# Designs tried in a protein design run: peptides against a protein of PDB entry 5NXQ. Part 67

Target 1, 114 residues: chain A of PDB entry 5NXQ
Amino acid sequence: EIQIPVSMAAEEEYLRSKVLSELLTDTLENDGEMYGNENEVLAALNGAYDKALLRLFASACSDQNVEKALSLAHELKQDRALTAAVKISERAELPSLVKKINNIREARYEQQLK

## One batch from the design tools (peptide; made by RFdiffusion4, then SolubleMPNN)

Design b2_p15_7_s3 (from b2_p15_7, 5 letters changed)
Fold by OpenDDE base, seed 4:
Structure b2_p15_7_s3 (fold): chain B 114 residues (1-114), chain A 15 residues (1-15)
Amino acid sequence: as target 1 above (114 residues)
Amino acid sequence: SLMEESEEIIEEAFA
């Protein structure tokens, strides 16, 4: 059985993951500290962050709150998370949201090519 | 439900 976190739990995890990700990023950028596994730690934190955010996104979709869902999608960091958001939007039968999220993904692809 | 389906999508994306 899949245990689905309540919205409150998801929000807590999101905030925690966000803070940790920001703190670690700032430390590496400002202090130049190298631990040998920085990228691995950041990847794990970003994964947890995006997962928590996607759960909030799904909740917003369930509420038919497209504006909130879209704002949350903009906060997603990884492409695989955006892809997941598209799939969730499709299941929620929100085609306008699907289009907008795909636009976000395409914009990021273009930015990466520069 | 949407939430259950979403959880499956999320887990697959990050497997």
Scores: peptide ipSAE 0.751, ipTM 0.974, DockQ to the pose 0.801
Fold by OpenDDE base, seed 3:
Structure b2_p15_7_s3 (fold): chain B 114 residues (1-114), chain A 15 residues (1-15)
Amino acid sequence: as target 1 above (114 residues)
Amino acid sequence: SLMEESEEIIEEAFA
């Protein structure tokens, strides 16, 4: 069996999850309420999306590509994913990136309070 | 490695 590089596998999963997540999200936002288990499917897809994105984020951190890492962090949807990104940045010893991601989290918290 | 530690962090976040 052929072993696929982690980064390549992550990219493929990210693209797949991104397309499906965006499609369902757009449908919900533009066409109204969904029925059945569609919301559960969306939640699962969002989880898969963020997980795949975090693996790409980790790779960017490993390359010390802070610009790419930050760009990826902005694409994360869930707060738990941003928290994970902070932890990864700490392990990567990128304190400036930690601060920037925490700023993203704080901004989203404030938006939720409105 | 960072990638190994990151995988653990990701798994914990989505457990």
Scores: peptide ipSAE 0.754, ipTM 0.975, DockQ to the pose 0.773
Fold by OpenDDE base, seed 1:
Structure b2_p15_7_s3 (fold): chain B 114 residues (1-114), chain A 15 residues (1-15)
Amino acid sequence: as target 1 above (114 residues)
Amino acid sequence: SLMEESEEIIEEAFA
């Protein structure tokens, strides 16, 4: 039986979720109309996107590729995903990455306050 | 492993 490596499966899911999330987001923002289950669908797509991205992030951490891990962290959309990335970085014993991701999270908090 | 621990963290974050 052929099994797809976790990293490859994550990459495929990430790309799929990214495309769908961006298309739906652009449509909703451009049309300015959100009715029914559209917000729920968007949330589900964004969730799938971040989950897939976090799996790639974990893989990068496992490879000790801090540069790639940080780049992936910048692509995360939700705060809960950044929090997860911090926890993963702690498990990977990468304190410099922990600090940098916390800086990303703090910067986003400040932007939301403006 | 890190990947297994990460999966648990991800599942918890999106539960």
Scores: peptide ipSAE 0.752, ipTM 0.975, DockQ to the pose 0.768
Fold by OpenDDE base, seed 2:
Structure b2_p15_7_s3 (fold): chain B 114 residues (1-114), chain A 15 residues (1-15)
Amino acid sequence: as target 1 above (114 residues)
Amino acid sequence: SLMEESEEIIEEAFA
């Protein structure tokens, strides 16, 4: 069996999940097509997307690449994913990144209130 | 390691 780096595997899954999520989202928004389980499918895709992204995020943190990690955090969709990113940042002992990600979460909370 | 701990965090977040 061919073994590939974890980061490459994560990147592949991220890209795949991103494309599929976007395709489904665009279809629902632009065409209004209903299939009975579109929300479930979207949730699953978004979950896979965020999970893959978090693995990339963790890798960036491991490399002490705060700039890259922060950029990845901005791409996270779900609040639970941002929470996970905070925890990962804490484990990585990157307090500045923790603060910045918490700011992202707070900003999204404010947006949801509007 | 950080990567191992991160995987646990991810699994917990999406359990």
Scores: peptide ipSAE 0.755, ipTM 0.975, DockQ to the pose 0.769

Design b2_p15_7_s4 (from b2_p15_7, 6 letters changed)
Fold by OpenDDE base, seed 3:
Structure b2_p15_7_s4 (fold): chain B 114 residues (1-114), chain A 15 residues (1-15)
Amino acid sequence: as target 1 above (114 residues)
Amino acid sequence: SLLEEMEKIIDEAFA
């Protein structure tokens, strides 16, 4: 079998998860339908979404494309994903990116407290 | 490889 490159696979997963999550969210908000498992589905989708983004992020880091990496980091939803992004940045030896991602994390913490 | 190590970080974050 032909294996899909990691970056391409990540993009596919990201787009699929993003679209499905948005559709489900819109349906719930606009139609008010609840079947009992929507939150679990959304959680799973968010996980897949962030994982896919992180793979793209890792690729950007490996390319030393800090600007692209930072842009991707801003799209991450979960704190655990930001934490992973920091670790990835450290492994890629990009200290400036580490600082910027930590700033994102801190900003989100502050927003949660408001 | 570097990417493989990064993938491990990702997997651990969502384990």
Scores: peptide ipSAE 0.710, ipTM 0.965, DockQ to the pose 0.828
Fold by OpenDDE base, seed 1:
Structure b2_p15_7_s4 (fold): chain B 114 residues (1-114), chain A 15 residues (1-15)
Amino acid sequence: as target 1 above (114 residues)
Amino acid sequence: SLLEEMEKIIDEAFA
C-alpha cells in the first residue's frame, strides 16, 4: 500500500479547500443569491481551508522555517485559526513568530471595527 | 512528537 506523505496530503487538501472556498464565495457574491444552507457550506469550506493551512504552518514551524510559517499565517482567514497558529508557534518555541501573528490578529480586529 | 502536539492544537481549534 502506497502512503502519501503528510506534507503532500496537507498541500492537496489545502489547495482543494482553497479552490472550492473561492469558487463558492465568488458565486455567492456575484450572483447575489443566498439560500439557507449556503452560509453553512461556506463556513465548512473555510474551516477545512484553514485547518489544512494550519497543518502546513505546523510543518513549517517544525522545520524552523519562520519566513514560510509567517507567509502561511497571513493566508489564514478565521480568528480561531490565527489563535491556533499562535499556540503552535509557542510549542515550536518561536517567540518572534508569536508576536508577528498576534500583530496580524490585532490588525484584523481593528479593521473590523472601522 | 512535536507534530502530534501541533495536530492536537489544530483539532481542538476546529472541534
Scores: peptide ipSAE 0.710, ipTM 0.965, DockQ to the pose 0.783
Fold by OpenDDE base, seed 5:
Structure b2_p15_7_s4 (fold): chain B 114 residues (1-114), chain A 15 residues (1-15)
Amino acid sequence: as target 1 above (114 residues)
Amino acid sequence: SLLEEMEKIIDEAFA
């Protein structure tokens, strides 16, 4: 049985989820055709996307690669994912990363208020 | 392990 490294598996999941999410989003935005379950599918895809990304993020944190972790955090879509990223950063004892991710969250909050 | 704990954080975020 072939075992795939955790990082590789996470990246594959990320890419798959990203592609599917983007395809669905593009379809909804460009064609304007929405079915009853499409929003749920999109939400599920976004969830899977962020989860996969967070696993990559966790790996980067484990490697103490703050710059890579931060780059990944910027790609997170959901606030709950950013919150998770903060918690992961705290567990990894990366206070600088904690601050930077909180800044991302605050910036997004500000953007939502506009 | 550290990664396992991080995975739990992820799972809890999307529970």
Scores: peptide ipSAE 0.706, ipTM 0.965, DockQ to the pose 0.822
Fold by OpenDDE base, seed 4:
Parts: sequence; structure tokens; C-alpha cells
Structure b2_p15_7_s4 (fold): chain B 114 residues (1-114), chain A 15 residues (1-15)
Amino acid sequence: as target 1 above (114 residues)
Amino acid sequence: SLLEEMEKIIDEAFA
């Protein structure tokens, strides 16, 4: 049995989930088709996407690559994922990253209020 | 380990 490094596995899952999520979104927007469960499928895909992205984020934090970590955080879609990113940053003892991610969360909250 | 703790955070966020 061939073992795949965790980072490579995470990247593969991220790319797969990203492509599928975008494909589904584009299909719904362009064709206007409703299947009854598209929202549920999209939510599941977004969950998988964020989980994979968070694993990459955790790896970047472990490498103390704050720039890469922040870039990845901007790609997170769900608020619960950003919250997880904050917790991960705290565990990695990266207070500057914590602050920047919280700024992302606050900005998104303000956008949702409009 | 640190990575294991981070994985736990991720799992809990999506449980």
C-alpha cells in the first residue's frame, strides 16, 4: 500500500471539492435547473472544501508561513471555517494572524448586513 | 502533536 503525504492528500481533496463546487454553482446559475437537493449538495461540497482548505491552513501555520496562511484564510467560505482558522492560529501562537483573520470575519459580517 | 490538535479543531468545527 502506498501512503500519500497528508499535505498532498489535502491539496487533492481541496482541488477536487473546489472544482465540483464551482461546477455545480455554474450549472445552477447558467441553466437555472433545480433538482430539489442542490442546496444540500452544495452545502456538503462547501464543507468538504473548507475542511480541506483548513488542513492546508494548518500546515502553513505549522510552517510559520503567515503569508500563505492568510492567503488561504481569504479563500474560506463559511464563518465556522474562519472561526476554526482563528483557533488554529491561536494554537500556533500567531497573534498577528489571529487579528487579521478576525478582520476578515468582521468585514464579512458587515457585508451581510447590507 | 500540534498538527493533531489542529485536526481536532477542524473536526469539531464540522461535527
Scores: peptide ipSAE 0.707, ipTM 0.965, DockQ to the pose 0.833

Design b2_p15_8_s2 (from b2_p15_8, 4 letters changed)
Fold by OpenDDE base, seed 3:
Structure b2_p15_8_s2 (fold): chain B 114 residues (1-114), chain A 15 residues (1-15)
Amino acid sequence: as target 1 above (114 residues)
Amino acid sequence: MLTQEEVDEIINEYL
């Protein structure tokens, strides 16, 4: 049985989820019609996307690559995913990264209030 | 050290 490294598996799933999300979004923008289950599909894709990205994020944390981890955190879509990233950073003992991710969360909250 | 199991636990808790 071929064991795929966690980081490679996460990259593949991230790219797949990202592409599918973009294709669905483009279809909605082009057709202007909602086919009933599109929001559910998008939610599922967003979940898979963030999950895959968090695995990449955790890998970067394990490598003590704070810069890469932070860049990945910026790509997370859901606030709950950012919360997960904070928890991962805490477990990885990267307090500087925790602060920076919390800054991302705060910035997004401020943007939602505008 | 961050383990794969810990990562999975965190991901499953929030997503």
Scores: peptide ipSAE 0.696, ipTM 0.960, DockQ to the pose 0.820
Fold by OpenDDE base, seed 4:
Structure b2_p15_8_s2 (fold): chain B 114 residues (1-114), chain A 15 residues (1-15)
Amino acid sequence: as target 1 above (114 residues)
Amino acid sequence: MLTQEEVDEIINEYL
């Protein structure tokens, strides 16, 4: 069995989940009709997307590439995924990245209040 | 050191 490197697998899954999420979103926006399971499908896609992105994020952290890690963190959709990114950053001993991700979370909270 | 196992544990805990 050909083992695909974890980084390559994560990139492939990220791209696939991103495209599918965008296609679903576009379909919902264009058709205006939501079926009963569409919210569940969207949630599942968002989950898969963030999971894949977090693996890329962790890889960047392992490489000590804080700028790349931060850029990836901005692409995370769910708040719980940002929390996971904070925990990963803590384990990677990147306190500057922890602070920056917390700033992203705070900014999103402020946007939700508007 | 950040391991793949630790990453998976964190991801599975929050997502």
Scores: peptide ipSAE 0.695, ipTM 0.959, DockQ to the pose 0.866
Fold by OpenDDE base, seed 1:
Structure b2_p15_8_s2 (fold): chain B 114 residues (1-114), chain A 15 residues (1-15)
Amino acid sequence: as target 1 above (114 residues)
Amino acid sequence: MLTQEEVDEIINEYL
């Protein structure tokens, strides 16, 4: 049985989830009406997107590639995903990355208050 | 060392 490397599988799933999430978001924004379970589908797609991205993030942390890890963290959509990224960074013993991700979270909170 | 098991546990906890 052919096993796909974790990093390769994560990259493929990330790209697929990203494209589908963007397509669904665009459809909802353009059509403006809900006819079924579109919100549930969107939530599932966004969840899959962030999960796949977090696996790539963890790989970057393991490689001690802080710059790549931070760039990936900026692409996370959900606050709970950023929290997961903080926890991963703590386990990877990257305190500078922890601070930078917390800054991303704070910036998003401030934007929501405007 | 960050293990794949730890990563999966964190992801499953928050998402």
Scores: peptide ipSAE 0.690, ipTM 0.959, DockQ to the pose 0.825
Fold by OpenDDE base, seed 2:
Structure b2_p15_8_s2 (fold): chain B 114 residues (1-114), chain A 15 residues (1-15)
Amino acid sequence: as target 1 above (114 residues)
Amino acid sequence: MLTQEEVDEIINEYL
């Protein structure tokens, strides 16, 4: 069995999760109907999306590609995923990236207060 | 050094 590189597998999962998340989000926004399980499905999709994206993020960190890593961090949906990205950046010894991701988190908090 | 195991641990901790 041919082992698929981790980065390629992560990209595939990211794309799949992204498409499904967008489809469900659009459906919920357009139809306005929220059934009891729809939020759970959306949360699961968002979780899968962020997990896949974090794999790509970690790969960029390993490559010391701070610009790519930062761009990926901006695509993360959940605050807990941004926290994970900070921790990954710390382990990758990228303090400048840590600061930039924390700035993203702070900006989102400020937006929620408005 | 960032390893795949460390990445998995972090992801599983927060997600």
Scores: peptide ipSAE 0.691, ipTM 0.960, DockQ to the pose 0.855

Design b2_p15_8_s3 (from b2_p15_8, 4 letters changed)
Fold by OpenDDE base, seed 1:
Structure b2_p15_8_s3 (fold): chain B 114 residues (1-114), chain A 15 residues (1-15)
Amino acid sequence: as target 1 above (114 residues)
Amino acid sequence: MLTQEEVDEIIDEYL
């Protein structure tokens, strides 16, 4: 049985989830009406997107590639995903990355308050 | 060392 490397599988799933979530978001924004379970589908797609991205993030942390890890963290959509990224960074013993991700979270909170 | 198991546990906890 052919096993796909974790990093390769994560990249493929990330790209697929990203494209699908963007397409659905655009559809909802353009059509402006809900006729079924579109919101639930969007939530599921966003969840899959962040999960796949977090696996790539963890891989970057394992490689001690802080710059790549931070760039990936900026692409996370959900606050709970950023929290997961903080926890991963703590386990990877990257305190500078922890601080930078917390700064991303704080910046998003301030943007929501405007 | 960050293991794949630890990563999956964290992801499952928060998402």
Scores: peptide ipSAE 0.687, ipTM 0.958, DockQ to the pose 0.827
Fold by OpenDDE base, seed 2:
Structure b2_p15_8_s3 (fold): chain B 114 residues (1-114), chain A 15 residues (1-15)
Amino acid sequence: as target 1 above (114 residues)
Amino acid sequence: MLTQEEVDEIIDEYL
């Protein structure tokens, strides 16, 4: 069996999760109907999306590609995923990236207060 | 050094 590179597998999962998440989100926004399980499905999709994205993020960190890593961090949906990105950046010894991601988190908190 | 195992541990901890 041919081993698929981790980065390629992560990209595939990211794309799959992204498309499904967008489709479900659009459906919920357009139809306005929220059944008991729809939020759970959306949360699961968002989780899968962020997990896949974090693996791409980690790959960028390993490559010391701070700009790419930061761009990927902006695409993360959940605050807990941003926290994970901070921890990954710390392990990758990228303090400048840590600061920039924390700025993203702070900006989102400020937006929620408005 | 960032390893794949460490990445998975972090992801599992927060998500």
Scores: peptide ipSAE 0.688, ipTM 0.959, DockQ to the pose 0.854
Fold by OpenDDE base, seed 4:
Order: structure tokens, then C-alpha cells, then sequence
Structure b2_p15_8_s3 (fold): chain B 114 residues (1-114), chain A 15 residues (1-15)
């Protein structure tokens, strides 16, 4: 069995989940009708997207590439995914990245209040 | 050191 490197697998899954999420979003926006299962499908896609992105994020952390890691963190959709990114950053001993990700979380909270 | 196992554990905990 050909084993695909974890980084390549994560990139493929990220791209696939991103495209599917965007296509679903576009469909919902264009058709204006939501079926009962569409919210569940969207949630599942968002979960898969963030999971794939977090693996890329962790890889960047392992490479000590803080700038790349931060850029990836900005692409995370769910707050719980940002929390996971903080935990990963802590384990990677990147306190500057922890602070920057917490700033992203705070900024999103402020946007939700508007 | 951040291991793949630790990453998976964190991801599974929050997502």
C-alpha cells in the first residue's frame, strides 16, 4: 500500500473540503432554499475543513514557521478550531503565536457583537 | 516536541 505523506494528505483534504464547502455555500446562496439536512452537511464540511487546516497548521508549527501558521489560523472557520490551534501552539512552545491567535479570537467576538 | 499523536488528540478533543 502506497502511504501518502501526512502533509500531502492534509493538503489534499484541505483543498477538497474547501472546494466542497464553497460549492455548497454558493448553491445555498443562489437557490435560497434550505433542505433539512443542509445545515448538517455544512457543519460536517466545516469540521472536515478545519481539521485538515489544523494539520497544516501543526506542520507549520513544527517547522517553526510562525508566519505561515498564523496565516493558516486566519483561515479557520470555527472558534473551537482556533482553540485547538492555541493548544497546538502551546505544545509547540510558540507563545508569540498563542497571543496572535487569541487576538484573532477576540477580533471575531467583537465582529459578532456588531 | 509536538508529535502527530498529540496533534490528533487535540483535534479530536475540540472538533
Amino acid sequence: as target 1 above (114 residues)
Amino acid sequence: MLTQEEVDEIIDEYL
Scores: peptide ipSAE 0.690, ipTM 0.958, DockQ to the pose 0.865
Fold by OpenDDE base, seed 3:
Structure b2_p15_8_s3 (fold): chain B 114 residues (1-114), chain A 15 residues (1-15)
Amino acid sequence: as target 1 above (114 residues)
Amino acid sequence: MLTQEEVDEIIDEYL
């Protein structure tokens, strides 16, 4: 049985989820019509996307690559995913990264209030 | 050290 490294598996799933989300979004923008289950599909894709990205994020944390981890955190879509990233950073003992991710969360909250 | 199991637990908790 071929064991795929966690980071490679996460990259593949991230890219797949990202592409599918973009294709669905483009279809909606082009057709201007919703086919009923599209929001559900998008939600599922967003979940898979963030899940895959968090695995990449955790890999970067384990490598003590704070810069890469932070860049990945910026790509997370859901606030709950950012919360997960904070928890991962705490477990990885990267307090500077925790602060920076919390800053991302705060910035997004401020943008939602505008 | 952050383990894969710990990562999975965190992901499953929040997503």
Scores: peptide ipSAE 0.689, ipTM 0.958, DockQ to the pose 0.774

Design b2_p15_8_s4 (from b2_p15_8, 5 letters changed)
Fold by OpenDDE base, seed 4:
Structure b2_p15_8_s4 (fold): chain B 114 residues (1-114), chain A 15 residues (1-15)
Amino acid sequence: as target 1 above (114 residues)
Amino acid sequence: MLTDEEVQEIIDEYL
């Protein structure tokens, strides 16, 4: 069995989940009709997307590439995924990245209040 | 050092 490197597998899953999420979103916006399971499908896609992105994020942290890691963190959709990114950054001993991700979280909270 | 196992544990905890 050909083992695909973890980084390549994560990139493939990220791209696939991103495309599917975008296609579903576009379909919902264009058709305007939501079926009972569409919210569940969207949530599942968002989960898969963020999981894949977090693996890429962790790889960037391991490479000590803070700029790349921060760029990836901005692409995370769910607040719980940002929390995971903070925990990963803590384990990677990147306190500057922890602060920057917390700033992203705070900015999103402020946007939700508007 | 951040390991793949530690990353997976964090992902499983929050997602």
Scores: peptide ipSAE 0.695, ipTM 0.958, DockQ to the pose 0.871
Fold by OpenDDE base, seed 5:
Structure b2_p15_8_s4 (fold): chain B 114 residues (1-114), chain A 15 residues (1-15)
Amino acid sequence: as target 1 above (114 residues)
Amino acid sequence: MLTDEEVQEIIDEYL
């Protein structure tokens, strides 16, 4: 069995989850059809999306590519995923990235209060 | 060094 490099596997899963999440979101917005488990499906897709993205984020941190890591953090959807990114950054000993991600979190909190 | 195991533990904790 050919083992796909972790980074490639993470990228594939990220793209898959992103596409599915976007398609489902577009369907909901355009057709207005809500199914009973639709929110659960969306949550699962968003979870998978963020999970895959965090693996890419961690890879960028390991590469000491702070700019790429930060760009990926901006793509995270859930606050808990941003928290995970902070923890990953702490373990990677990237305090500047920790601060920048916390700024993203604060900005999102302020947007939710509007 | 950030290990794959540490990353997975963090992911499992928050997601």
Scores: peptide ipSAE 0.693, ipTM 0.958, DockQ to the pose 0.777
Fold by OpenDDE base, seed 1:
Structure b2_p15_8_s4 (fold): chain B 114 residues (1-114), chain A 15 residues (1-15)
Amino acid sequence: as target 1 above (114 residues)
Amino acid sequence: MLTDEEVQEIIDEYL
């Protein structure tokens, strides 16, 4: 049985989830009405997207590539995913990255309050 | 060292 490397599998799933999430979002925005379980499907796709992205994020942390890790963190959609990224950064002993991710979270909160 | 197991545990906890 051919085992796909974790990083390669994560990249493929990230790209697939990103495309599908964007397509569904565009459809909902254009059609404007909910006829079924579109919100549940969107939530599942966004979840899969963030999960795949976090695996790539963790790989960047393991490589001590802080710049790549930070760039990936900016692409995370859910606040809970940013919290996961903080926890991963703590385990990777990257305190500067922890601060930068917390700044992303704070900036998103401020944008929601406007 | 950050292991794949630790990463999966964090993902399962928050997502």
Scores: peptide ipSAE 0.692, ipTM 0.958, DockQ to the pose 0.832
Fold by OpenDDE base, seed 2:
Structure b2_p15_8_s4 (fold): chain B 114 residues (1-114), chain A 15 residues (1-15)
Amino acid sequence: as target 1 above (114 residues)
Amino acid sequence: MLTDEEVQEIIDEYL
């Protein structure tokens, strides 16, 4: 069995989760009906999406590609995923990236207060 | 050094 590189597997999962998340989000926004399980399904999709992104993010960190890593961090949906990205950046010894991701988190908090 | 195992541990902790 040919082992697929981790980065390629992560990209596939990211694309799958992204498409499904977008489809579900569009459906919920357009139909306005929230059934009891729809939010749970959306949360699960968002979780899978962010997990896949974080693996790509970690790969970029390992490559010392700070610009790519930062671009990926901007695509993360959940605050807890941004926190994970900070921790990954710390482990990768990229303090400049840590600061930039924390700035993203702060900006999102400020937007929620408006 | 950032390892795949460390990345997975972080992901499991926060997500």
Scores: peptide ipSAE 0.693, ipTM 0.958, DockQ to the pose 0.866

## One batch from the design tools (peptide; made by RFdiffusion4, then SolubleMPNN)

Design b2_p16_3_s1 (from b2_p16_3, 7 letters changed)
Fold by OpenDDE base, seed 3:
Structure b2_p16_3_s1 (fold): chain B 114 residues (1-114), chain A 16 residues (1-16)
Amino acid sequence: as target 1 above (114 residues)
Amino acid sequence: MDEYDKLADELGKKYF
């Protein structure tokens, strides 16, 4: 069995989940309702999406590519995924990235309150 | 939360 590099596997998962999410969104916007399982499907896709991003994020951190890591963090949808990104950043000993990700979280908290 | 925390730990061990 062929071993797929983590970054490539993560990118594939990310792209797959993103495409499916976009298709579902388009369907909901243009056709209205699906079959009542839209939220369940979206939740599953969001999970796969964020997990894929976290894998890419960890890879970027290992490369000391803070800019790429930060850009990936901005794409994370769930707060718990951002928390995971902070944890990874701490392990990577990137305190500046930790701070920047926490800033993202704080900004989202403020937006949710409005 | 747990699944993401677990993933973070796994990735942490893998890369760092």
Scores: peptide ipSAE 0.695, ipTM 0.958, DockQ to the pose 0.873
Fold by OpenDDE base, seed 5:
Structure b2_p16_3_s1 (fold): chain B 114 residues (1-114), chain A 16 residues (1-16)
Amino acid sequence: as target 1 above (114 residues)
Amino acid sequence: MDEYDKLADELGKKYF
């Protein structure tokens, strides 16, 4: 068996989850068809997506690649995933990144209030 | 939340 690096596996999972999530979302938005499990499937896909991103995010932080880390953070869908990113950033001792991610969270919060 | 917190800890341990 060929060992796949964690980062490569995360990239693959990210792409897979992104595609599937988008396809499902588009289907629901355009067709409105519900068979009873679409929401659960979407949640699972979003979870896998964000988890994959977080793995990439942590790797970027370890490389001190703040630009890449921030870019990845913007792609996170769930607030709890952003919270996780903040936690990782704190462990990485990247306070500027912490602030920037918190700004993302605040911006999304403001949008939800509209 | 818990699963993401757990993941963050795992990743923290791995890289930092």
Scores: peptide ipSAE 0.695, ipTM 0.958, DockQ to the pose 0.829
Fold by OpenDDE base, seed 4:
Structure b2_p16_3_s1 (fold): chain B 114 residues (1-114), chain A 16 residues (1-16)
Amino acid sequence: as target 1 above (114 residues)
Amino acid sequence: MDEYDKLADELGKKYF
């Protein structure tokens, strides 16, 4: 079997999960249909999406590409995924990135409280 | 949380 490079696999999974998530969201918004499992499907898709992003994020950190890493962090949907990104940034010894990601988390918390 | 923490650790070991 053909072995796909990790980075390429992560990008493919990211794009796939992003497209599927958007399609499902659009369908629910436009048609208003509820089959009883949409929330579970969305959760699974979001999980796959964030995990794929985290793999790309770690790669960017490894390249010392802070700007790319930060851009990827902004795309993360779940707070626990942002927490994981902070942990990765700490291991990468990128304190500026840690602070910036924590700022993202704080901003989202403030928005949820409004 | 646990699965993301685990992933972070795995990625940490892989790259750093």
Scores: peptide ipSAE 0.695, ipTM 0.958, DockQ to the pose 0.914
Fold by OpenDDE base, seed 2:
Structure b2_p16_3_s1 (fold): chain B 114 residues (1-114), chain A 16 residues (1-16)
Amino acid sequence: as target 1 above (114 residues)
Amino acid sequence: MDEYDKLADELGKKYF
């Protein structure tokens, strides 16, 4: 049995989660009605989405592709996922990336306060 | 938070 490379598996998971998350989001925005569990479903999808992104993020860090890593970090939805990205960046010994991701977190926090 | 922390640790250990 051929093992799928981690990057490919992560990409597939990301794309799947992204599509489903977008579809659900659009449906909620347009129709706004499901069966009372839409928020739970959305949370689950977002979780899968962010986890998939983090896998891609770690791969990018391992490749020393800071630009790609940063781009992926911007796509993360949950703050706790950004925190995870910071932790990964620290382990990757990429202090510049750590700073940039923390800037993302701070910016989002400021926007939420408005 | 815990699940993401665990994932970060796993990925950190895997790649670094």
Scores: peptide ipSAE 0.696, ipTM 0.958, DockQ to the pose 0.909

